# Ledger of designs, part 105: peptides against a protein of PDB entry 4KTY

Target 1, 266 residues: chain A of PDB entry 4KTY
Amino acid sequence: YVLNDIGVIFYGEVNDIKTRSWSYGQFEDGILDTCLYVMDRAQMDLSGRGNPIKVSRVGSAMVNAKDDEGVLVGSWDNIYAYGVPPSAWTGSVDILLEYRSSENPVRYGQCWVFAGVFNTFLRCLGIPARIVTNYFSAHDNDANLQMDIFLEEDGNVNSKLTKDSVWNYHCWNEAWMTRPDLPVGFGGWQAVDSTPQENSDGMYRCGPASVQAIKHGHVCFQFDAPFVFAEVNSDLIYITAKKDGTHVVENVDATHIGKLIVTKQI

## One batch from the design tools (peptide; made by RFdiffusion4, then SolubleMPNN)

Design b2_p18_2_s2 (from b2_p18_2, 9 letters changed)
Fold by OpenDDE base, seed 5:
Structure b2_p18_2_s2 (fold): chain B 266 residues (1-266), chain A 18 residues (1-18)
Amino acid sequence: as target 1 above (266 residues)
Amino acid sequence: MEQHVLDLQEILKEFKAK
């Protein structure tokens, strides 16, 4: 998980699984120096740079450009006039070296680009890491562990009231580390995500969240466990918003989110 | 294939069809 410099990222649809190659290049010239530069830009104390919990959390913030002029600018509107289309990238090296040279965020990325660059960052710093793809990935924006779909009285979706969303697929990372800040048994794989989705205690970052904790429903453990849990296990809650202002739960679908989660085995 | 947000109206239709 540290030594592999090329990988495969899963994407597409649940009934049409696709793969793309990604060159991590963690041993290429200038890449480790760039990772150190990223931590410098984050103003990370030297004492914290040996702690994978702090490093992975800082990395999740800095791989995206939001808040801190980090590495990548995301774009999901099919407008890439001021940079490179996300699909044009083939690996992390060009992105990281451009960031180091220009000292400005690189345009543009989507989830697999963020995950690819973040994977390089983690592996460069000796943290075992892998990319995970979740099909039908929920985006819970109010931390209630549900996908709230509001309906008009006629039964159609009210797009104005519905703030939660579902990605066709989403990629994030899992990093291997001990968690002395958590109870025994919740070390190992930790979910971390650099795609800017939600604000976490003041900035766009996510994790590390214990995969074992999430698997057993322990969403109270730091960091961002409720959000990660919701990505893979949210129920779809269909709520009719009545004209009188009342809300009525009409239906619940517990099988739609997280239909397939894929990661490359080594 | 780019990452994109799914149409919830289509998801609703599929749910009702089951």
Scores: peptide ipSAE 0.611, ipTM 0.943, DockQ to the pose 0.899
Fold by OpenDDE base, seed 2:
Structure b2_p18_2_s2 (fold): chain B 266 residues (1-266), chain A 18 residues (1-18)
Amino acid sequence: as target 1 above (266 residues)
Amino acid sequence: MEQHVLDLQEILKEFKAK
């Protein structure tokens, strides 16, 4: 998880799983220096740089450009006129070196690009890390652990009221670390996500969230466990918004979100 | 394949078809 400098990232559809190669390049010249530079840009105290909890959380924030002029600018509107299309990247090295050289965010990324660069960052700093792909990945924007899909009285989706969304697939990272800040048994793999999705205590960041905690429904454990839980386990709640302002739950689908979560081993 | 947000209307249709 630390030594492999080339990996495979899963994407596509649950019924048509695809893979893409990604060069992490954590041992390439200038990459470690760039990772240190990223932490410098984050104004991270030296005392925290040896703590994988703090490092992974800072990395989660800094791999995306939001809030702090971090590494990557995301784009999901199929308009990439002022940079490189997300699909054109084949690894982390060019992105990180461009960031270090220009000292400006690099355009553009989507989830696998964020995850790829973040994986390099973690591995470069000695944190075992892997990329995971979740198909039918929910984006719960209010941390209520469910996907609220609002319907008009005619049964059609009300896109204005519906704030939650579902990705066809989403990639994030798992980082291996102890969690002395959590009860015994909740160390190990921690979900961390650098794709800018939700604000977490003032910054677009996510994690580290204990995979074991999430698996056992302990969403109260820091950090961002409710969001990660919802990504893989939220029910689809179909709610009819009545003309009188009342909401009626019409249907619940507990089988749609998180149909498949996959990661490459070693 | 790029990452994209799914059409919830289509998801609803699929659900109703089950």
Scores: peptide ipSAE 0.599, ipTM 0.943, DockQ to the pose 0.893
Fold by OpenDDE base, seed 3:
Formats: C-alpha cells, sequence, structure tokens
Structure b2_p18_2_s2 (fold): chain B 266 residues (1-266), chain A 18 residues (1-18)
C-alpha cells in the first residue's frame, strides 16, 4: 500500500463494475518535493508533518483547490474548456508537477482524480493508503445522517427543497494509522476524502474517520464520521411537502445507499 | 464514465418498482 506506484480504481455502475488504471508515481522525480510543497502551502508546522492524522487531514483539504488554492479544481458539468477533462488523466504525476510548477490549481478533477492524487500524497509521505469506491454514494448536505428527498404533492421531486444528493459512484481514500485520540480499537483504516463535498470546520476536507467506528455505528468520533457514515449508510427519506407547508414522511428506503463498496486488495 | 449526481426522480421510480 506504500510501494505500489500503479493502481486500479473502480468506477461505473454497481451492475457493471469498471476499472481504470492509475499511476500514482510516488517515487517519480519531483513528487516528494511537491508533496512537501503542498504542506508548505498549507502552512503546516514541521511538528505536525510526522503525524498521519494531521497530514491526512491537511491533505484532504489541500488536494482540492477550495479555500486554499490547493491542487485540483473539480468540475462535473462536462465542460472543461480551461483545462484537462477529468477522464484524460492517467496518473498523479502530471497533475502534481503542474501544480508545483504553476503554483496554481490544476483543472480538472472528479472523485477518482482527487482520490488518485490524494493516494499519491499519502503514499509519498509514508502513509499506507488505498482508494475506495462506493456505489450509490450519498451526499448528506445538512448533517442529519439521512437523505432527505422532498416531493411535491404530485409525486415529483422538489429540487428546491431537496439539498441532499446521491452520486452514481464516489471514490475516496483509506489511510492506515493509529488513532491515539480515539478509544482502543478504532485505529487502522481511516476514511479521508479530498473531493470537495462539505465544509468541515471551515474548510472543504474530510477525515480521518475511523472505518471501524463507522462500521459499528459510532459517529461521535473525529473527524467527519457522520458525513462518511451517511455516504455509505443513509436512508432515503421521501418527504411530501404539503401546500400548507407541512412535511409528511411517505417512504423510507434503507437499501439504496452504499450498495457496494470496493477496494483493491493487492 | 464520469461521476455524476443521480436523478432522484429515477431513484424514486426504481423504489416504487420494487
Amino acid sequence: as target 1 above (266 residues)
Amino acid sequence: MEQHVLDLQEILKEFKAK
């Protein structure tokens, strides 16, 4: 999980799983320097750079361009006029080297690009890391651990009221570390996500969140465990918005989100 | 295949079809 510089990222649909190759290139010339540069841009103290908890959290913030002129600009509108389409990237090296040379965010990325670059960052700094793909990945926008889907009385989705969303698939990272800040047993794999989705205490970042804690329903532990939990386990709550302003829960689907979570074993 | 937000109306349709 540290020495492998070429990987496979899962994507596509739950019933048609696809893979794409990704070159992490953590040993390529200039990549370590760029990772250090990223931490410099984040103004990360030297004392924290040996702490995988701090490093992974900073990395989750800095791999995306939001807030801090980080590495990648996300785009999901299928219009990539001022950069490289997300699908054109084949690895992290070109992205990181461009960032280092231009000192400006690189365009453009989607989840697997963010995850690929973040994986390089983590591995380059000696943190074991892997990419995880979640099919039917929820984006809980209001931090209530559920997907609130508001419906008009005619049964159509009320897009104005519905703030939560579901990705066809979403990629993030798991980083291996001890968690002395958590109770015993919640070390190991930690979910971290550099795709800008939600603000976490002032920045678009996510994690590290204990995978073990999340698997056991413990969402009270730092960082961003509720959000990660919601990504994989949210119920879809269908709520009818009445004309009088009242809301009525019509249906609950507890089987849709997180149908399949895939990661490469070797 | 690019990452995209699913159409919630389609999700609802699928749910009702179960």
Scores: peptide ipSAE 0.594, ipTM 0.942, DockQ to the pose 0.885
Fold by OpenDDE base, seed 4:
Structure b2_p18_2_s2 (fold): chain B 266 residues (1-266), chain A 18 residues (1-18)
Amino acid sequence: as target 1 above (266 residues)
Amino acid sequence: MEQHVLDLQEILKEFKAK
């Protein structure tokens, strides 16, 4: 998980799973220096740089450009002016070296690009890491562990009221570490996500969230366990918004989100 | 294939078709 410099990222649809190669290049010239530079830009204390919990959380924030002029600017509107389309990237090296050279955020990324760069960052710093792809990945926007879909009285989706969303797929990272800050048993793989999705205590970042905790429904532990849990386990809640302002739950689908979670074993 | 937000109306249609 640390030594592999080339990986495979799963994407596409649940019924049409696809793979793409990604060059992490954590051993290439300038990459370690860039990772250190990233932590410098984050103003991370030297004492914290040996702590994978702090490093992964900082990396989660810094791989995206939001808040802190981090590495990558996301774009999901098919407009890639002034940059490189997300699909054009084949690895982390060019992105990281461009960031180091320009000292400005690199355009553009989507989830697998964020995950790829973040994977390089983690591995470069000696943290075992892998990329995870979740198909039908929910984005819970109001932290209620549900995917709320509001319906008009005519039965159609009310896009104005519906703030939550579902990605066709989403990629994030799992990093291996001990969690002395959590109860025994919640170390090991930790979900971390550098794709800017939700604000976490003042910054667009996510994790580390204990995978074991999430698997057992323990969302009370730091960091961002509720959000990660919702990505993979949230129920679709169909809510009719009545003209009188009342909301009525019409249906619940507990099987739609997180239909498939894929990660490479090596 | 790029990451994109699914059309919830389509999801709803699929749900109703069950």
Scores: peptide ipSAE 0.590, ipTM 0.937, DockQ to the pose 0.897

Design b2_p18_2_s3 (from b2_p18_2, 7 letters changed)
Fold by OpenDDE base, seed 3:
Structure b2_p18_2_s3 (fold): chain B 266 residues (1-266), chain A 18 residues (1-18)
Amino acid sequence: as target 1 above (266 residues)
Amino acid sequence: MEQHVLDLQEILDKFKAS
């Protein structure tokens, strides 16, 4: 019922948890209009705009600039010469209003910026939403539910062969909705992520994925449950790449990924 | 603190040390 327009986002390290304030500003002038504009840019049918499943999935795609000239351009190379450094943002309002005014993607964001803007988008449209921070967040890029870390024969990491990666922390959103498309019990909080990480059926988007389903190991349900599951529960598989091209599993670490998941209590 | 990809070699080293 009560939606806060100011929130706290967790970041930092698992042993040094930090917080930053974020102004969602879902009630500020022009923000709702901008959210509607975002859906217009996505060419979303009017009939679907009342469906939180469709809205959250579209929002996941449109909050990032990839594919569709969406809201935010991500940057992780510490080069922000043509925009605003991700750390300089303090809320969603300036970003969304700039997007509406310029009609061009806003530079730049990282996970918490994406999550902040996405949170505003969801809340503006009447979808209860919160931001979740996962420390040691895996990025499985081949959809095998594990982190494949390839090693040279000397035991060191082969960075060329290793495509999967781990974020120090990653922020995404959880949106509250019923899931009539899923079995009973898998409604409630749904993971959605607007940070462009992987292509999902043609677009950089993620979710909604049932949190309850993922918690119980059910990754067969739409959308993108395997990816979200991997973010929080991937095993690190250390694989030695032999000179002859064969692979040997040397070790498995099941304790490293998803050490801590934090969210503000709603 | 900005979001960044962890050095997998460091992760491996810590794993071996644990």
Scores: peptide ipSAE 0.595, ipTM 0.941, DockQ to the pose 0.909
Fold by OpenDDE base, seed 5:
Structure b2_p18_2_s3 (fold): chain B 266 residues (1-266), chain A 18 residues (1-18)
Amino acid sequence: as target 1 above (266 residues)
Amino acid sequence: MEQHVLDLQEILDKFKAS
């Protein structure tokens, strides 16, 4: 069997699961050439282009425009004045071909657009890949494996002091590969994410992070395992910031993040 | 539906009500 060139991406709310069709088009004319072009723009050594670890990490960086003039510009302000609204895209082909033609980042994407394009990139290069949707997806910005929600002394959220956030939903990718750089047993599905969320050793990228490692709490393994772990398993820590500058933990909610993780079977 | 950041105050309120 060949990999599907049309897929379904889950989105919406945890109590109202929705799906959208997405055309990956990894076999369409010009797409493979565009994927090679993406790696060229990343200045990726030829010797590394056969290594799915390196390829997926480079793809994670290059599918977003940050740092390296990669494929997609993200936007979450609901304006989209200088491009195409994220919801208007129906597949990866137009985005990738526009990038190849214009040689400039394409506007605009959100998580499912990034995941869709990244899925095409991975599959086009022979890496089995799928999209994962996480509802109540945490964004831990300081890599402490928890969601720090700061409260005023009156008990309300202090939005200025609170830097961590939670997405209603977030999409990323899982790529299948061996991990000879990790201990035995941590190959297989690897989480990779091209949506620009956090800086990873100098640029906005994420993964590959071993799903098995994360599942068993091994966050010390490269790459970006703590961040991915926090996305699906971080506790909500409610902290009162006192006027004297001290912090007091008021409550802990260990059941809120990652309420539902959905992926299509392949 | 657009991806968006949740209102943490609402999350807190729901937590307190549970």
Scores: peptide ipSAE 0.606, ipTM 0.943, DockQ to the pose 0.907
Fold by OpenDDE base, seed 4:
Structure b2_p18_2_s3 (fold): chain B 266 residues (1-266), chain A 18 residues (1-18)
Amino acid sequence: as target 1 above (266 residues)
Amino acid sequence: MEQHVLDLQEILDKFKAS
């Protein structure tokens, strides 16, 4: 999980699973320096740089450009005029080296690009890490652990009222570390996500969230466990918004989100 | 294949059809 510099990332659809190779290149010239530079840009205290909890959290913030002029600018609207289309990237090295050279965010990324770069960052700093792909990945925007889908009175989706969304797939990272800040048993794999999805205490970042805690429904532990939990386990709540402003739950689908979570063992 | 947000109406339609 640290030594492999080439990996496989799962993507596509749940019924049409695809894989792509990704070169992490954590041992390539300049990459470690760039990772240190990233932490410098984050103004991370030297004392914290040996703490995988702090490092992974900072990394989750800095791999995306939001808030702090981090590494990657996301784009999901097929507008890539001022950079490289996300699909054109094949590894982390070019991205990180460009960031280091230009000292400006690199355009553009989507989840697997973020995850790829973040994986390099983690591995480069000695943190075992892997990429996880979740199909039908929920984005709960209001932290209620549900996918609230609002319906018009005619039964169709009210896209205006519906703020939550579902990705066809989403990639994030799991980093291996002890969690002395959590109860015993919640160390090990921690979900961390650098794709800018939701604000976490002032920054677009996510994790580390204990995978074990989440698996057992413990979402009260830092960091961002509710969000990660929702990504993989949200119920689809179909709500009719009445003209009088009242909401009526019409249906609940507890089987749609998180149909498949895939990671490659290395 | 790019990551994209699913059409919730399609999801709903499939749900209703099931």
Scores: peptide ipSAE 0.599, ipTM 0.941, DockQ to the pose 0.900
Fold by OpenDDE base, seed 2:
Structure b2_p18_2_s3 (fold): chain B 266 residues (1-266), chain A 18 residues (1-18)
Amino acid sequence: as target 1 above (266 residues)
Amino acid sequence: MEQHVLDLQEILDKFKAS
């Protein structure tokens, strides 16, 4: 994992899975220095830089530009006039070197770009990492572990009331580390996500969340386990908002979210 | 293919049709 500088990222639709190559370039000149610079910009305490838990959490915050003038600006509106379209990137090196040179966030990224750059960051710092793609990936906005889809009284979706959303696909990272802050058995792969989706204790960051903990329903374990759990295992709850303010659950669909989770095995 | 938010109405319609 750490030694591979070229990877494959899965994307597309569950019924039409696609792959794209991504050059991580963690061994190229200037990249390690840039990763250290990223931690400097985060004002990360030197004592924490050897701790993969702290490093991965800081990385999840700093790879996105929100809050801290981090590496990448996300854009999902198909308007990329002031930068590079997300699909034009082929690797992490150009992005990281541009960030180091300009000292300003680089435009633009989407999930696989964030994941690609984050993967480079982790690998540069000696943390085994891989990219994971989840199809039908939920975005829970209120941390209730479910997708609340509000309906009008006529049965159609009320987009104004519905805050939760579902991505066609979403990419994040898994980083390998011990978790002495968790009970025994919850080390190993940890979900971390640099795509700015949800605020986590004051910053747009996510993880590390123990994959084993999530698989066993231990969403109380730090960090951001409820959010990651919801991404892969939320039920769709169809709720009719009545005029009198009451909510009625009309239907529950447990089959749509997290239909397929894929990663390249190296 | 770019990442995008799915149309929940379409998801609902498919669910009802299942």
Scores: peptide ipSAE 0.602, ipTM 0.943, DockQ to the pose 0.903

Design b2_p18_2_s4 (from b2_p18_2, 10 letters changed)
Fold by OpenDDE base, seed 4:
Structure b2_p18_2_s4 (fold): chain B 266 residues (1-266), chain A 18 residues (1-18)
Amino acid sequence: as target 1 above (266 residues)
Amino acid sequence: TPQHVLDLQQIKKEHEAK
């Protein structure tokens, strides 16, 4: 989880699982220096740099460019005119070195690119980390722990009534650490996500969220447990929006989100 | 393949087909 500099990332569709190699390159020249530079750009106190909780949270913010001119700019609209298409990246090294050299966000990434770079960052700093892929990954935008699907009276989906969405797949990271800030038993793997999805207390960041807590339905613990829980376990709620403005729940699907969560054992 | 948002209409159709 720390020593391997090459990994496999799962992607694609749940019924057509694909793998891609990713070079983390945490031992390559300049990479550790770049990770330190990232923390410098985040204005992270030296005293916090030894705390994996703080480091992973800062990393989740800084690997994306939002808020703080972090490492990667995301793009999901197939417009990559001012950078490199996400699919063209094969590892973290070029991205991190470009960031260090240019001192500007690197274009472009999607979830696996964010996860790849973040994995390098964590491993460079001695934090055991792995990439996790979730198929049918929910994006709960209104923090209600469900995926709302609004229907017109004719049964057609009205996508304008909610910002909730489902990714075909989503990649994030799990980082291994103790959680002295949480009750006993909630250490170990922590979900952290650098893909900019939701604002968490003022910044686009996510985690660390205790995987054990989430698995047991404990979403009250820091950080961002409700969001991560929703990614893997949201119910699809089909709601008919009536002309009179009333909403009627027509159906609930509790099996659609998080159909498969895959990670490579190292 | 790139990461993309799924078509909710398609999801609904699949749900109804179950």
Scores: peptide ipSAE 0.592, ipTM 0.941, DockQ to the pose 0.885
Fold by OpenDDE base, seed 3:
Structure b2_p18_2_s4 (fold): chain B 266 residues (1-266), chain A 18 residues (1-18)
Amino acid sequence: as target 1 above (266 residues)
Amino acid sequence: TPQHVLDLQQIKKEHEAK
């Protein structure tokens, strides 16, 4: 809910679910100004700033540093020498204020940090938002709605050919809005993700994607519905790459991805 | 717990064990 400035983010493993407190601080001094500054940096037209569809999509792009020197730089290699380790953050306020003062991307974040900052951004601008955690979250990088795992003939994973990946968990946001650009019934919660995962029409951004549409298997609707669908519902396709260059599907696992999706009730 | 990419080889083994 927009009025809550403290939240809980779920993380960890599906068999060992953990919670982390996060201070959104959308009412703290300078935070609204920073959110407006973010939209200014994105060169967002004033006419679009009242449209939650446009705002959430811009926010998705700008909370990550890619493309546009947005708010956060991601790091997943356990090397945080030039910034703050992702686990050290306790809320959005310090990150946003640092961004505003330095006018440079803040280091470093992982999914829950991106989601936390993005949640602040959305709530600050009057968009109801919550954080969602998906355990066994697929990253489909070729938009084929499946997780392709290439195997050598000996059964070992061919890491060179395998481009898709699975996160132990991934956090993104859901934002509440009407979707007049979609058929009736596909408003409400929209998935948006600021963690830089895939390029969407020229920028690292994701959403808004209708949660209702995705739940009903409709991936043809803007924005990035196929990617979000794949995150929660991809089949694992085990493909043997033979020496002669042929590919053979050996096995399919339809039960592994998206085992648990958790969000705090608003 | 940091976010990390899972070992696909381990996932495969777990699948085969079911």
Scores: peptide ipSAE 0.576, ipTM 0.939, DockQ to the pose 0.902
Fold by OpenDDE base, seed 5:
Structure b2_p18_2_s4 (fold): chain B 266 residues (1-266), chain A 18 residues (1-18)
Amino acid sequence: as target 1 above (266 residues)
Amino acid sequence: TPQHVLDLQQIKKEHEAK
């Protein structure tokens, strides 16, 4: 998880799983220096740079360009005129070296690009890390642990009221660390995500969230456990918005989100 | 293939068909 410099990322559809190779290149010339530069740009205190909790949280913020002129600009509109299409990247090295050279965010990434670069960042700094792909990944944007689907009275989805969404797939990272800030037993794999999805205490970042805590339904532990829990375990709540402004729950689907979660074993 | 948001109307139809 630290020494492997080439990986496989899962993507596509749950019924048509695809894989792509990704070169992490954590041992390539200039990459460690770039990771240190990223922490410098984040104005990270030197005393915190040895703490994987702080490092992974800062990394989750800095691998995306939002808020802090971090590494990657995301784009999901299929318009990549001012940069490189996300699918054209084959590894982290070119992205990180471009960032170091230009000192400007690199365009463009989607979830697997963010996860790939973040994986390099973590591994460079001695943090065991892997990429996780979740199919039917929920994006809960109001932190209620539900995927709220609002319907018109005719049964059609009301896209104006429906703010939550579901990705066909989403990639994030798991980083291995102790969690002395949490109760005993919640160390180990921690979910961290650099794809800009939600604001977490003022920045687009996510984690570290204890995988063990989430697995056992403990969403009260820092950081961002409710959001990560929702990504993999949200119920779909179909809500009819009545003309009088009232909401009525019409249906609940507890089996749709997180149908398949895949990660490389080694 | 790129990452994309799913069509919730389609998801609803699939759920109702089960």
Scores: peptide ipSAE 0.594, ipTM 0.941, DockQ to the pose 0.903
Fold by OpenDDE base, seed 2:
Structure b2_p18_2_s4 (fold): chain B 266 residues (1-266), chain A 18 residues (1-18)
Amino acid sequence: as target 1 above (266 residues)
Amino acid sequence: TPQHVLDLQQIKKEHEAK
């Protein structure tokens, strides 16, 4: 994982899976220096830079521009004025070198761009990393481990009340590390995500969340396990908001979220 | 193709059609 400088990222729809090549370029000139610069911008203590738990968490925050003038500005408005469309990027090198040169966030990214750049960052720092694509990826906005879909009494979705959402696909990263801060057996692959989705203790960051912990329902383990769990395992809960203010669960769909999780194997 | 948020109304319709 660390030695592979070209990858494949899965995207598209679950019934129309697509792949795109991505150049990580972790060995290219200036890239390692840029990754160190990113940690400098984060004001990360030197003592923490050897800890993959701290490094991956800082990376998840700094690869996005929110909070800290990090690397990438996300945009999903399909206009992309004043920057480069997310689809125009072919690798991490140009993005990271632009960030280092300009010292300003680079526009624009979506999930695979964030994941690509984050993968480079992790690999540069000696952390084995891979990109994971989840189709029908839930975004739980209130950390209740459900996708709450609020309905009007006529059955139409109330978009104002419905804060949760579902991505057609979402990409994040898994980083390999030991977790001495967790019980034995919950090391290995850790989910980390640099796409700005939710605030985690004051910053837009996500992880590291133990994949093994999530698979076994241990959502109480740091960091952000409930959010990652919800991305892959949320039930769709259809709730009718009555005129009297009461909520009635009309239906539950346990089959929609996390239909397919794909990662490239070496 | 860009990442996008799914239409929940459409998802609901598809679920009901099953």
Scores: peptide ipSAE 0.587, ipTM 0.939, DockQ to the pose 0.899

